# Designs tried in a protein design run: peptides against a protein of PDB entry 6FRK. Part 278

Target 1, 411 residues: chain A of PDB entry 6FRK
Amino acid sequence: NEEVLNAMLKEVCTALLEADVNIKLVKQLRENVKSAIDLEEMASGLNKRKMIQHAVFKELVKLVDPGVKAWTPTKGKQNVIMFVGLQGSGKTTTCSKLAYYYQRKGWKTCLICADTFRAGAFDQLKQNATKARIPFYGSYTEMDPVIIASEGVEKFKNENFEIIIVDTSGRHKQEDSLFEEMLQVANAIQPDNIVYVMDASIGQACEAQAKAFKDKVDVASVIVTKLDGHAKGGGALSAVAATKSPIIFIGTGEHIDDFEPFKTQPFISKLLGMGDIEGLIDKVNELKLDDNEALIEKLKHGQFTLRDMYEQFQNIMKMGPFSQILGMIPGFGTDFMSKGNEQESMARLKKLMTIMDSMNDQELDSTDGAKVFSKQPGRIQRVARGSGVSTRDVQELLTQYTKFAQMVKKM

## One batch from the design tools (peptide; made by RFdiffusion4, then SolubleMPNN)

Design b2_p27_3_s3 (from b2_p27_3, 13 letters changed)
Fold by OpenDDE base, seed 5:
Structure b2_p27_3_s3 (fold): chain B 411 residues (1-411), chain A 27 residues (1-27)
Amino acid sequence: as target 1 above (411 residues)
Amino acid sequence: SREEEEREREERLREIALQLQLERLKR
């Protein structure tokens, strides 16, 4: 029993390390899982795999929970949100995404550029803000970020703005002068929330960077960016551990809409390579695609057809940035994303849809489409010829469908 | 309760995750 436990924990630890989870957190998780598993209950013939699975997931959920309630803006008040983070973290883009998120929810939102260090920072913010129709403030002539931040906050307070977002200077290296500037800005504007923006792609460096910011400024929230790429988001666990602050949002791509509230369960599921069916459902619901209620209802009943998969792919194609959404689909996530750009991922999705376009209604509407094809192998050959693909490509699609349908039946 | 059904759903999702992860590690 202990050998089986140790072997399975070794597999899980390897996968977490491959997901950029910090080695210290992986070790701690291994110890916590060992302590949470009763070896006597494992001896009683219960599915040892399921017990270990549940224990690992429970400990990962705890690693994402700092035990601190996330700050939320108060309606009808002036809420000042200061952004901090390294250059290249996506901080400036994330300011615009957060402003747009609140604006779409009916908040009177504005942006302030207090980045005087980076040439063109104000132009970049102005371009993003103008595209989103968000009011903005900054200077081309003032070099003191404290003056710009103070004047901008005062202006927008006097104009009764509810959400006032302040972007600050980012640097490539942790320099004492950067941290002093951030403290001076924070002291001048007295922010209601300080948001640390972290790039998920920095992997094992997340802990040290997040800690350095928390040791200098009162970080109260974390936003993780670049979760559309190869980064599995394991660095986010390190940021929560170091800052003791909740992840409030994730940046999933380059578009202004590639921004969503952080959800623990979907994130851990994605980290574990499950896909995020729940985050997919939520994102599909946010798009108000009329056909989504019928799909969600079928998924709740554990029904999933090849037609339902086709309709889901059509919805994905309407959502824009494919990389994020494909990563949310079980069985498509890591292998589908690992080998290509967004265009290649779209081309693969279109290929799968073309295979399904060669299927008949009996095949598409079957609650066990794979069994229909397995009983009559001539169907695979017909579909392969009709779509101009190999019989292997059709079998691979049916294998992916079977994995997804089995997942839905377990929901 | 709705909260119990959500918990059971979360537990089932958790089981599937680790199954898929363990299958990937065996490849």
Scores: peptide ipSAE 0.000, ipTM 0.280, DockQ to the pose 0.029; fails the geometry check
Fold by OpenDDE base, seed 3:
Structure b2_p27_3_s3 (fold): chain B 411 residues (1-411), chain A 27 residues (1-27)
Amino acid sequence: as target 1 above (411 residues)
Amino acid sequence: SREEEEREREERLREIALQLQLERLKR
């Protein structure tokens, strides 16, 4: 039993290291899991693998909990949120994502560009803010970030903004000059929250980087970016451990909507390759897809049409980048999250929709759509001609639909 | 309540529908 436990723990530890979890945290987790597993309960014939997975999951959940309640903005107050982090961490894009998130929730939100170091920082922020219809402040001529931040915060306070986000300079290296600038900005604007933005893809460097920021500025929140890539987010555990600050949001792509509140359980499930079903549900619920009730009702009755499949493809396209949605499903390996596969998957989805656009209502609304086409093969040729595809492509779509309808009937 | 069980069932059906769609888009 102990040998089996040690072998399974070795596999889990390897997988966690491959997920960029810090070696120290993996060692500590291994000890905690060993201490939490009752070997006598393992002898009672319970699925040893499930017990180990549950113990690992429970210990990972503790590692992402800093024991500190996340800061939340107060409605009707002026909440100043300062962003800190290296250049290339996604800090500037994350400022826009957070601003857009709060704006969509009905907060009066604005953005301040206090990055005077990077040429075109203000233009980039302005472009993002304008696209999202978020009010912004910055300067093309002022070089002191303290002045820009102070003036911008004062302006937006006077205009009764509720969420005032300040983007600061990021550099490629941790430099004392950067930390002094951040401290001066923080002292001048007295932010209600300091958010450290970390790139998950930096792997084992997450701990040292997060610590360096926390040692210089009072980081109270963490946002982890680039969780759409190969990074499974193990570096996020290192950031929490180093900053003693909660992860409040995650960035899951390049789009402004590729941003979600951090949830511990979904995140750990994703880290373990179990998928993020809960986060998928939340995204579906956020889309206010009223048409989902009608679909659920049909699914309850084991009915599924080509139109229902089309509507679901539209829903998936509305949920944002396909890679993110796919990365939320169990058994979707990290390889599916590659940027190349996303465009290809979206193109494939669009192709399937284009084929269905050439179908008539009788074909789309039939509860046995495949049988409609099988009884009259001339329909396949018509749809193929109408959509500019081969008859084989139409048959592949019908085969996929048939497999779907069969799964729905088994539900 | 029956309404809570029905809501949980609807959520599970949404989950499964989404999983099924997404598993197929992977293939």
Scores: peptide ipSAE 0.011, ipTM 0.300, DockQ to the pose 0.133; fails the geometry check
Fold by OpenDDE base, seed 1:
Structure b2_p27_3_s3 (fold): chain B 411 residues (1-411), chain A 27 residues (1-27)
Amino acid sequence: as target 1 above (411 residues)
Amino acid sequence: SREEEEREREERLREIALQLQLERLKR
């Protein structure tokens, strides 16, 4: 039993290291899991794999909980939120995402660019803010970030803004001059919250970076960026361990709406490759796919038409980046679709929809669409000509529809 | 090989669309 436990823990530890979980945290987790597992229950014929997975899941949940309550803005108060982080962490983009999040929730939100070090920082912030219709402040002439931050905060306080987000300079390396500038800005504006923005893709470097920021600046919140289908979430555990601060939000892509409140359970499920069923359901509900009730009822009756398939393809296209959708489905690993494969898959889906756009209502609404085409081969030629594809492409679509309709009948 | 990889990707897309609908039905 101990040998089996050690073998299974070795596999889990390998998977966690491959997910960029810090080696010290993996060692500690291994010891904690060993102490939490009842060896007698494992001897009783219980599913040893499920027991170990549950113990690992429970210990990972503890690692993402710093035991500190997350800061939340107070309604009707002027809340100053200062952003800190390295250049390339997605800090500036994350400022815009957070501002847009609060604006959509009915908060009076604004952005301040106090990045004087990076050429075009203010132009980038202005572009993002203008696109999102968020008020912004910055300077093309002032070089002192303390002056810009102070003037911007004062201006937006006087205009009764509720959420005042300050973006600071990011540097490529941990430079003492960056930390001194951040301290000077923090002392001048007296922020209600300091948010550290971390790139999840830096892997094992997350601990050292997060620690360096926490040792110099009073980080109270963490936002983890680049948690798209390729990002390994293990760096987030290192951020929490080093900063002793909660993760409040995650960035899940390049769009301004690819930003969500941090949820512990879905995050750990994704980290373990279990999928995110809860996030998938939430995303499906946000899409207001109310028109799908009729489709759901047809599926319950084992009915599936070419129109029903077309509507499903439209829904998949509306859900956003296909890699994110795949990463939410149990059994589809995060690595399943590279960005190149995603664009190709979306192009294929669009091609199939273009073929169906050349079909008539009789063909689309038939309970046996493939049989309609098989009885009258001239329909295949018409659809092929109308969509600019081969008759083979139309036959492949019909073969696919038939396989799917057979699967629906077996449910 | 490319046409087979294409078919496998399209089968996976369909499985996804179906799983999404089944998950919505469970609430």
Scores: peptide ipSAE 0.017, ipTM 0.364, DockQ to the pose 0.072; fails the geometry check
Fold by OpenDDE base, seed 2:
Structure b2_p27_3_s3 (fold): chain B 411 residues (1-411), chain A 27 residues (1-27)
Amino acid sequence: as target 1 above (411 residues)
Amino acid sequence: SREEEEREREERLREIALQLQLERLKR
């Protein structure tokens, strides 16, 4: 039993290291998992693998929880949020994403560019802000970030903005002058929250970078960027451990909408290759899919029709980039996230819908649609001719429907 | 074949998307 445990823990530790989880955290996790597993319970024939996976999952959840409640803005107040992070971390893009997130939630949001070091920083922020219709402040002539930040914060406070986001200079290296500048800006504007933006792709460097920022400025929140399907999420654990600050949001792409509130359970599930089922549920929930109470009632009774499947395909098509949905599903590796596969999957869904458009109400509304077609094979030929597809394509659709209907009956 | 793996992946996707919708509907 101990040998099996050690072998499985070795595999998990390897996977976590490959996911850029810090070696110290992996070692600690291994020790904690060993201590949490009752070897006597493992002897009783319980699925040892599931028990180990659950213990690993539970300990990873603890590593992502700094034990500190995330700062949240107060509605109707001026909330100053200062962004800090290295150049190339996605800080400026993340400022715009956060501003857009709050704006969409009905907050009066603005952006301040206090990055005087990078040529074109203000132009980039201005472009992003203008595209999102977010008010912005900055200067082409003022070189002191303290002055820009102070003037911008004062301006937007006087205009009763609720969310005031300040983007600061990022540098390529940990330079004392950068930290001094950040401290001067922080002292001048007295931010309600300091957000450290971290690039997940930097791997094992995440800890050292996060620590260097935390040692110089009062980082209270972390945002992890570049958590695209290929990015190793393990650096996020290192950032939490180093900053002792919660991850509040993640960046999941280059688009302004590729930004979501951080959820511990989904993130850990994704890190373990278990997929982000909860985040998919929430994303599906944020889609105002009309709560088809009628569909809920049918599904509760184990009823699933071809029409119900058609409506679900319409809903999936409304969910936007299928690639983001795919990357949230267990066992859909990063290769499925290619833009090419999304268009093909959408085209295939459209093809299936076109086949169903050639079905009659009796076929669509049958609680056993596959049986209707099996009893009268002439229906398959009619639908095939009506939709311009092969009889095989119709049979494949019916096979797929049957698999779904069987799952619904088991629920 | 690559096409069979892709089909099995799409099927699993649809299964999970449906499960997620079902779980949403149960809440």
Scores: peptide ipSAE 0.000, ipTM 0.273, DockQ to the pose 0.033

Design b2_p27_3_s4 (from b2_p27_3, 13 letters changed)
Fold by OpenDDE base, seed 5:
Structure b2_p27_3_s4 (fold): chain B 411 residues (1-411), chain A 27 residues (1-27)
Amino acid sequence: as target 1 above (411 residues)
Amino acid sequence: KKEEEEKEREKKLKEIALELMLLKLKE
């Protein structure tokens, strides 16, 4: 039994190391799991694999909990949030995502660009802010980030903004000059929260990076970015361990909406490759698919049209990156999440929609759309010509539709 | 091999769209 336990723990430890979990944390977790497992209960015929998975899950949940309550903004007050992090961490993009998140929740939100080091920083922030209709401040001429941050914070306080987000200079290396500039900005604006932005894709470097920031600045919150990539997010455990600060949000893609509140249980489930059923349900519910009572009623009656399929493809496209949705489903391995595969999947959906855009209402609204096309083959040729595709591509779409419609009829 | 991988990917896409529909029907 101990040999079997040690073999299974070795597999779990290997998988955690491949998920970018720090080697010290993996060793500590192995010892804690080994101490928490009753070997006598394992001998009694309980599923040894499930027991080990449950023990690993519990210990990972403890590693993500810093034991510190997350800062939350106060309604009707001016809340200053300062962002810190290395260049390429996704800091500037994350400022815009957080601003947009609070704006969508009905907060009066603004952005300040105090990054004077990167020549395109203010233009990038301005572009993102303008797209999201978020008020912004910055300078093309002022080189002192303390002046820009102070003037911007004062301006937006006087205009009664509730959420004031300050983006700072990110550098490629941890330099004392960067930390001194960050301290000068923090001292000038007196932020209510300092958010450290970390890239999950840096793997084993997450601990050293997070520690270096916490040792120099009063990091109170962590945001982890690039969890849409090959990174399983094990570096997030290192960030919590080093900063003793809670993860408050995660960045899950390149879109402004690819941003969500951190949830411990779904995150650990995803890290272990168990999927995120809860996050999938939440994401489906956020889409206000409630407006599709008519579709639910049709599905209950075993009716599914080509138009209903088209509307579902539109909904999938609105959910954001298809890779994120896939990564939430149990049994879809991380290999499905390659960035190249996402654009290709979206291009395929768009191609299918373009084929359906060339269909008429009789074809789209038929309860037996495949039979309409089978009875009159000239319809396939018309749709193929209208959409610029082969007759084979249209037949493949109809074959797909027929499989869906048959599944709906069996429900 | 690429065509089989594409068909498996397409099959998985279909399973997901169906599972999303099923999740909605359970509420």
Scores: peptide ipSAE 0.011, ipTM 0.297, DockQ to the pose 0.054; fails the geometry check
Fold by OpenDDE base, seed 2:
Structure b2_p27_3_s4 (fold): chain B 411 residues (1-411), chain A 27 residues (1-27)
Amino acid sequence: as target 1 above (411 residues)
Amino acid sequence: KKEEEEKEREKKLKEIALELMLLKLKE
């Protein structure tokens, strides 16, 4: 039993290291999991794999929890949020994503560019802010980030902005001059929250970088960026451990909407390759598919039509990047998150919809659509000709529909 | 190989659409 446990723990530790989890954290997790597993309960015929997975999951949840409640903005107050992080961390893009997130929630939100070090920093922020219709402040002539930050914060406080986001200079190296500048800005504007932005793709370097920021500035929140299909997110655990600060949001792509509130359980589930069922539910709910009540009611009665399937394909196409949805489903590995697979997947859905566009209302609205086509095979040939596809493609669609309809009937 | 990969991708897409439908039914 101990040999089996050690073998399974070795596989989990390897997977966590491949997910960019810091080696010290993996070692600690291994010892904690060993101490949490009752070997006597494992002897009783319990699913050893399930027990180890549960113990690993529980210990990873503890590693993501710094034991500190995340800061949240207060409605009707001026909340100053200062961003800090290295150049290339996605800090400037993340400022815009956070501003857009709060704006969509009905917060009066603005952006300040206090990056005087990088040429074109203000132009980049202005471009992003203008595209999102977010008010912004910055200077082309002022070189002191303290002056820009102070003037911008004062301006937007006087205009009764609720969310005031300050982007600071990022550098390629941990230079003392950068941290001194950040401290001067923080002292001048007195931020309600300091957000460290970390790139998940830096892997094992996450701990050292996060620690260097925390040792110099009072980081209170973490945002992890580049959690697209390539970054497994293990560096996020290192950032939490080093900063002792909660992850508040994650960046999941290049679009301004590729930004979500951090949830511990879904994140750990995804890290372990278990999928993010909760994030999938939330994303499905964000679609405000008001027309879904009638569909949900039909589905509760075990009714599923070809029209209902068509509407669901339309809904999937509206969900945005299909790669993100796929990466939330258990058993869909990182390979499904490739941009190439998304376009191909959307093209396939569109092909299926084009086949259904050649169906009549009797075929679409039948509670047993497959039986309608099986009783009158001439319908398959009509639909095939109308949509410019083979009779085989229509039969494959009907086979898919039948599988869905059978699953709906079993619910 | 390409046809098998294509079939496996199609199968996965179907599983996803189904899971999305099933998730909406649980609410």
Scores: peptide ipSAE 0.013, ipTM 0.314, DockQ to the pose 0.051
Fold by OpenDDE base, seed 4:
Structure b2_p27_3_s4 (fold): chain B 411 residues (1-411), chain A 27 residues (1-27)
Amino acid sequence: as target 1 above (411 residues)
Amino acid sequence: KKEEEEKEREKKLKEIALELMLLKLKE
């Protein structure tokens, strides 16, 4: 039994290392899991795999919890949020995403570009802010980030902004000068929250970088970016451990809406390859697709039409990159997050929708669409000709619809 | 209590619907 436990723990530890979890944390986790598992219960014929997975899950949840409550902005106050992080971490993009998030929640939000080091930083922020209709401040002539940050914060405080986000420089090569600048900016503007932005793709370097920032500035929150790629987010555990600060949001893509509040359970589930069904549901609910309530009501009555399926395919296509959606589903491994598989999946959905575009209202709105087509096979040939596909492709669509409609009837 | 149970049921229905749609994208 101990050999089996050690073998299974070795597999889990390997998977965690492949997920960019720091080797020190993996070692600690292994010992904590060993101490938490009752070997006597494992001997009694309980599903050893499930028990180990549960113990691993529980210990990972502890590792991502810094024991500190996340800072939240106060409504009706002026909340200054300073962003810190390396160049290429997605910091500037994340500032815009956070501003857009709060704006959509009805907060009076603004952006300040205090990055004077990177050429075009202000233009990039201005472009993103203008596209999102977020008020912004910066300078093309002022080179002191302290002056820009101070003037911008004062301006937006006087204009009664509730969320004032300050983007700082992210230097790669001169760590000391970057940290001095960050400290000077922080001292000048006295932020209510300092957010460290971390790129999930840097893997084992997450601990050292996060520690370097925490040792120089009072990081109180972490945002993890680039979780849309091959990064499984294991570096986020290292950032939490080093900063002793909670992850508050995650960046899940390049779009301004590819941004979500951090949830511990879904994140750990995704890290373990268990998927994030709850996050998928929340993302679907946030899209406020008017058709969701109508669909739920139909599903409650065991009704599902080809039109309902078409609308759901449209909804899936509107949810953003398929890679993100698929990566939230159990058993869709990282390989489904490849750009190739996303394009193929979207092309497949588009093909199915094109077939349905050639259907008439009687076919689309029938509660038994498959029976409508089975009674009159000439409909299949009409739809096939109209959509430029084979009769087999139409039959495959109808077979898929039938399987789904049968599952809905069993609910 | 009934409204919470109904919301939980709706959440489960959405979950199953999404899982089923996404499973079909794998076939």
Scores: peptide ipSAE 0.012, ipTM 0.312, DockQ to the pose 0.115
Fold by OpenDDE base, seed 3:
Structure b2_p27_3_s4 (fold): chain B 411 residues (1-411), chain A 27 residues (1-27)
Amino acid sequence: as target 1 above (411 residues)
Amino acid sequence: KKEEEEKEREKKLKEIALELMLLKLKE
């Protein structure tokens, strides 16, 4: 039993290391899992694999819990949120995402660009803010970030903004001058929350980076970015451990909507390659797709049409970048989250929809769409011509539909 | 209780439908 436990723990430890979990945390987790597993219960015929997985999951949940309640803004108050992080961490984009998130929740939200170091920082923030209809402040002439931050905070306080987000300078490397600037800004504006933005793709460097920020400024929250890439997010555990601060949000892509509140369970499930089914459901539910009830009722009856497939493709497109959605499904490895695969997957989806746009109501609404086409092959040729595709492409769509409809009939 | 069971069933069906759709797009 101990040999089996050690073998399984070795596999888990390898997977966690491949997920960019810090070696120290992996060692500690291994010890904690070993201490938490009752070998006697394991001998009693319980599924050893499930027991180990549960113990690992439980210990990972503890690693993402700093034991500190996340800061939350107070409604009707002026909440100043300062962002800190390296250049390329996605900090500026994350400021806009957070602002947009709160704006969509009915908060009076604004953005301040206090990044004077990066040329075009203010133009980038202004562009993002304008697209999202978020009020913004910054300067093209003022070079002191303390002045810009102070003036911007004062302005938006006087205008009774509830969420005041301050983006600061980020550098490519940790430099004493960056940390001094951040401290001066923090001292001047007295933020209610300091958010450290971390790129998940930096892997094993997450601990040292997160610690360097926490040692200089009172980081109270963490946002992890680029969880849409090859990064499995193991660096997030290192950030929590180093900052002793909760992860409050995750950035899951480049779009302004590619931002979600951090949930421990889905995150750990994804980290373990179990997928984030719960996050998929939440996203589907947030879309308020009224048409989903009708689809579910059809699925309950084992009915699935080409129209139902088309509607589901529209739903997937409304959920945002396809790569994120795929990365939430169990067994879809991180390899599908590559930007190249996303564009290709979306192009494929659009192509399938374009083929279906050339179908008639009889074809779309048939409970056996493939049989309609098989009985009258001239329909395939019509649809192919109408959509500008080959007859083979139409046949491939019908084959995919048939496979899906067969799965629905088994539900 | 029946309404909660139906909502949970609906949730599960939404999950499975989405998973199946996404699996088929990957294939």
Scores: peptide ipSAE 0.014, ipTM 0.316, DockQ to the pose 0.152

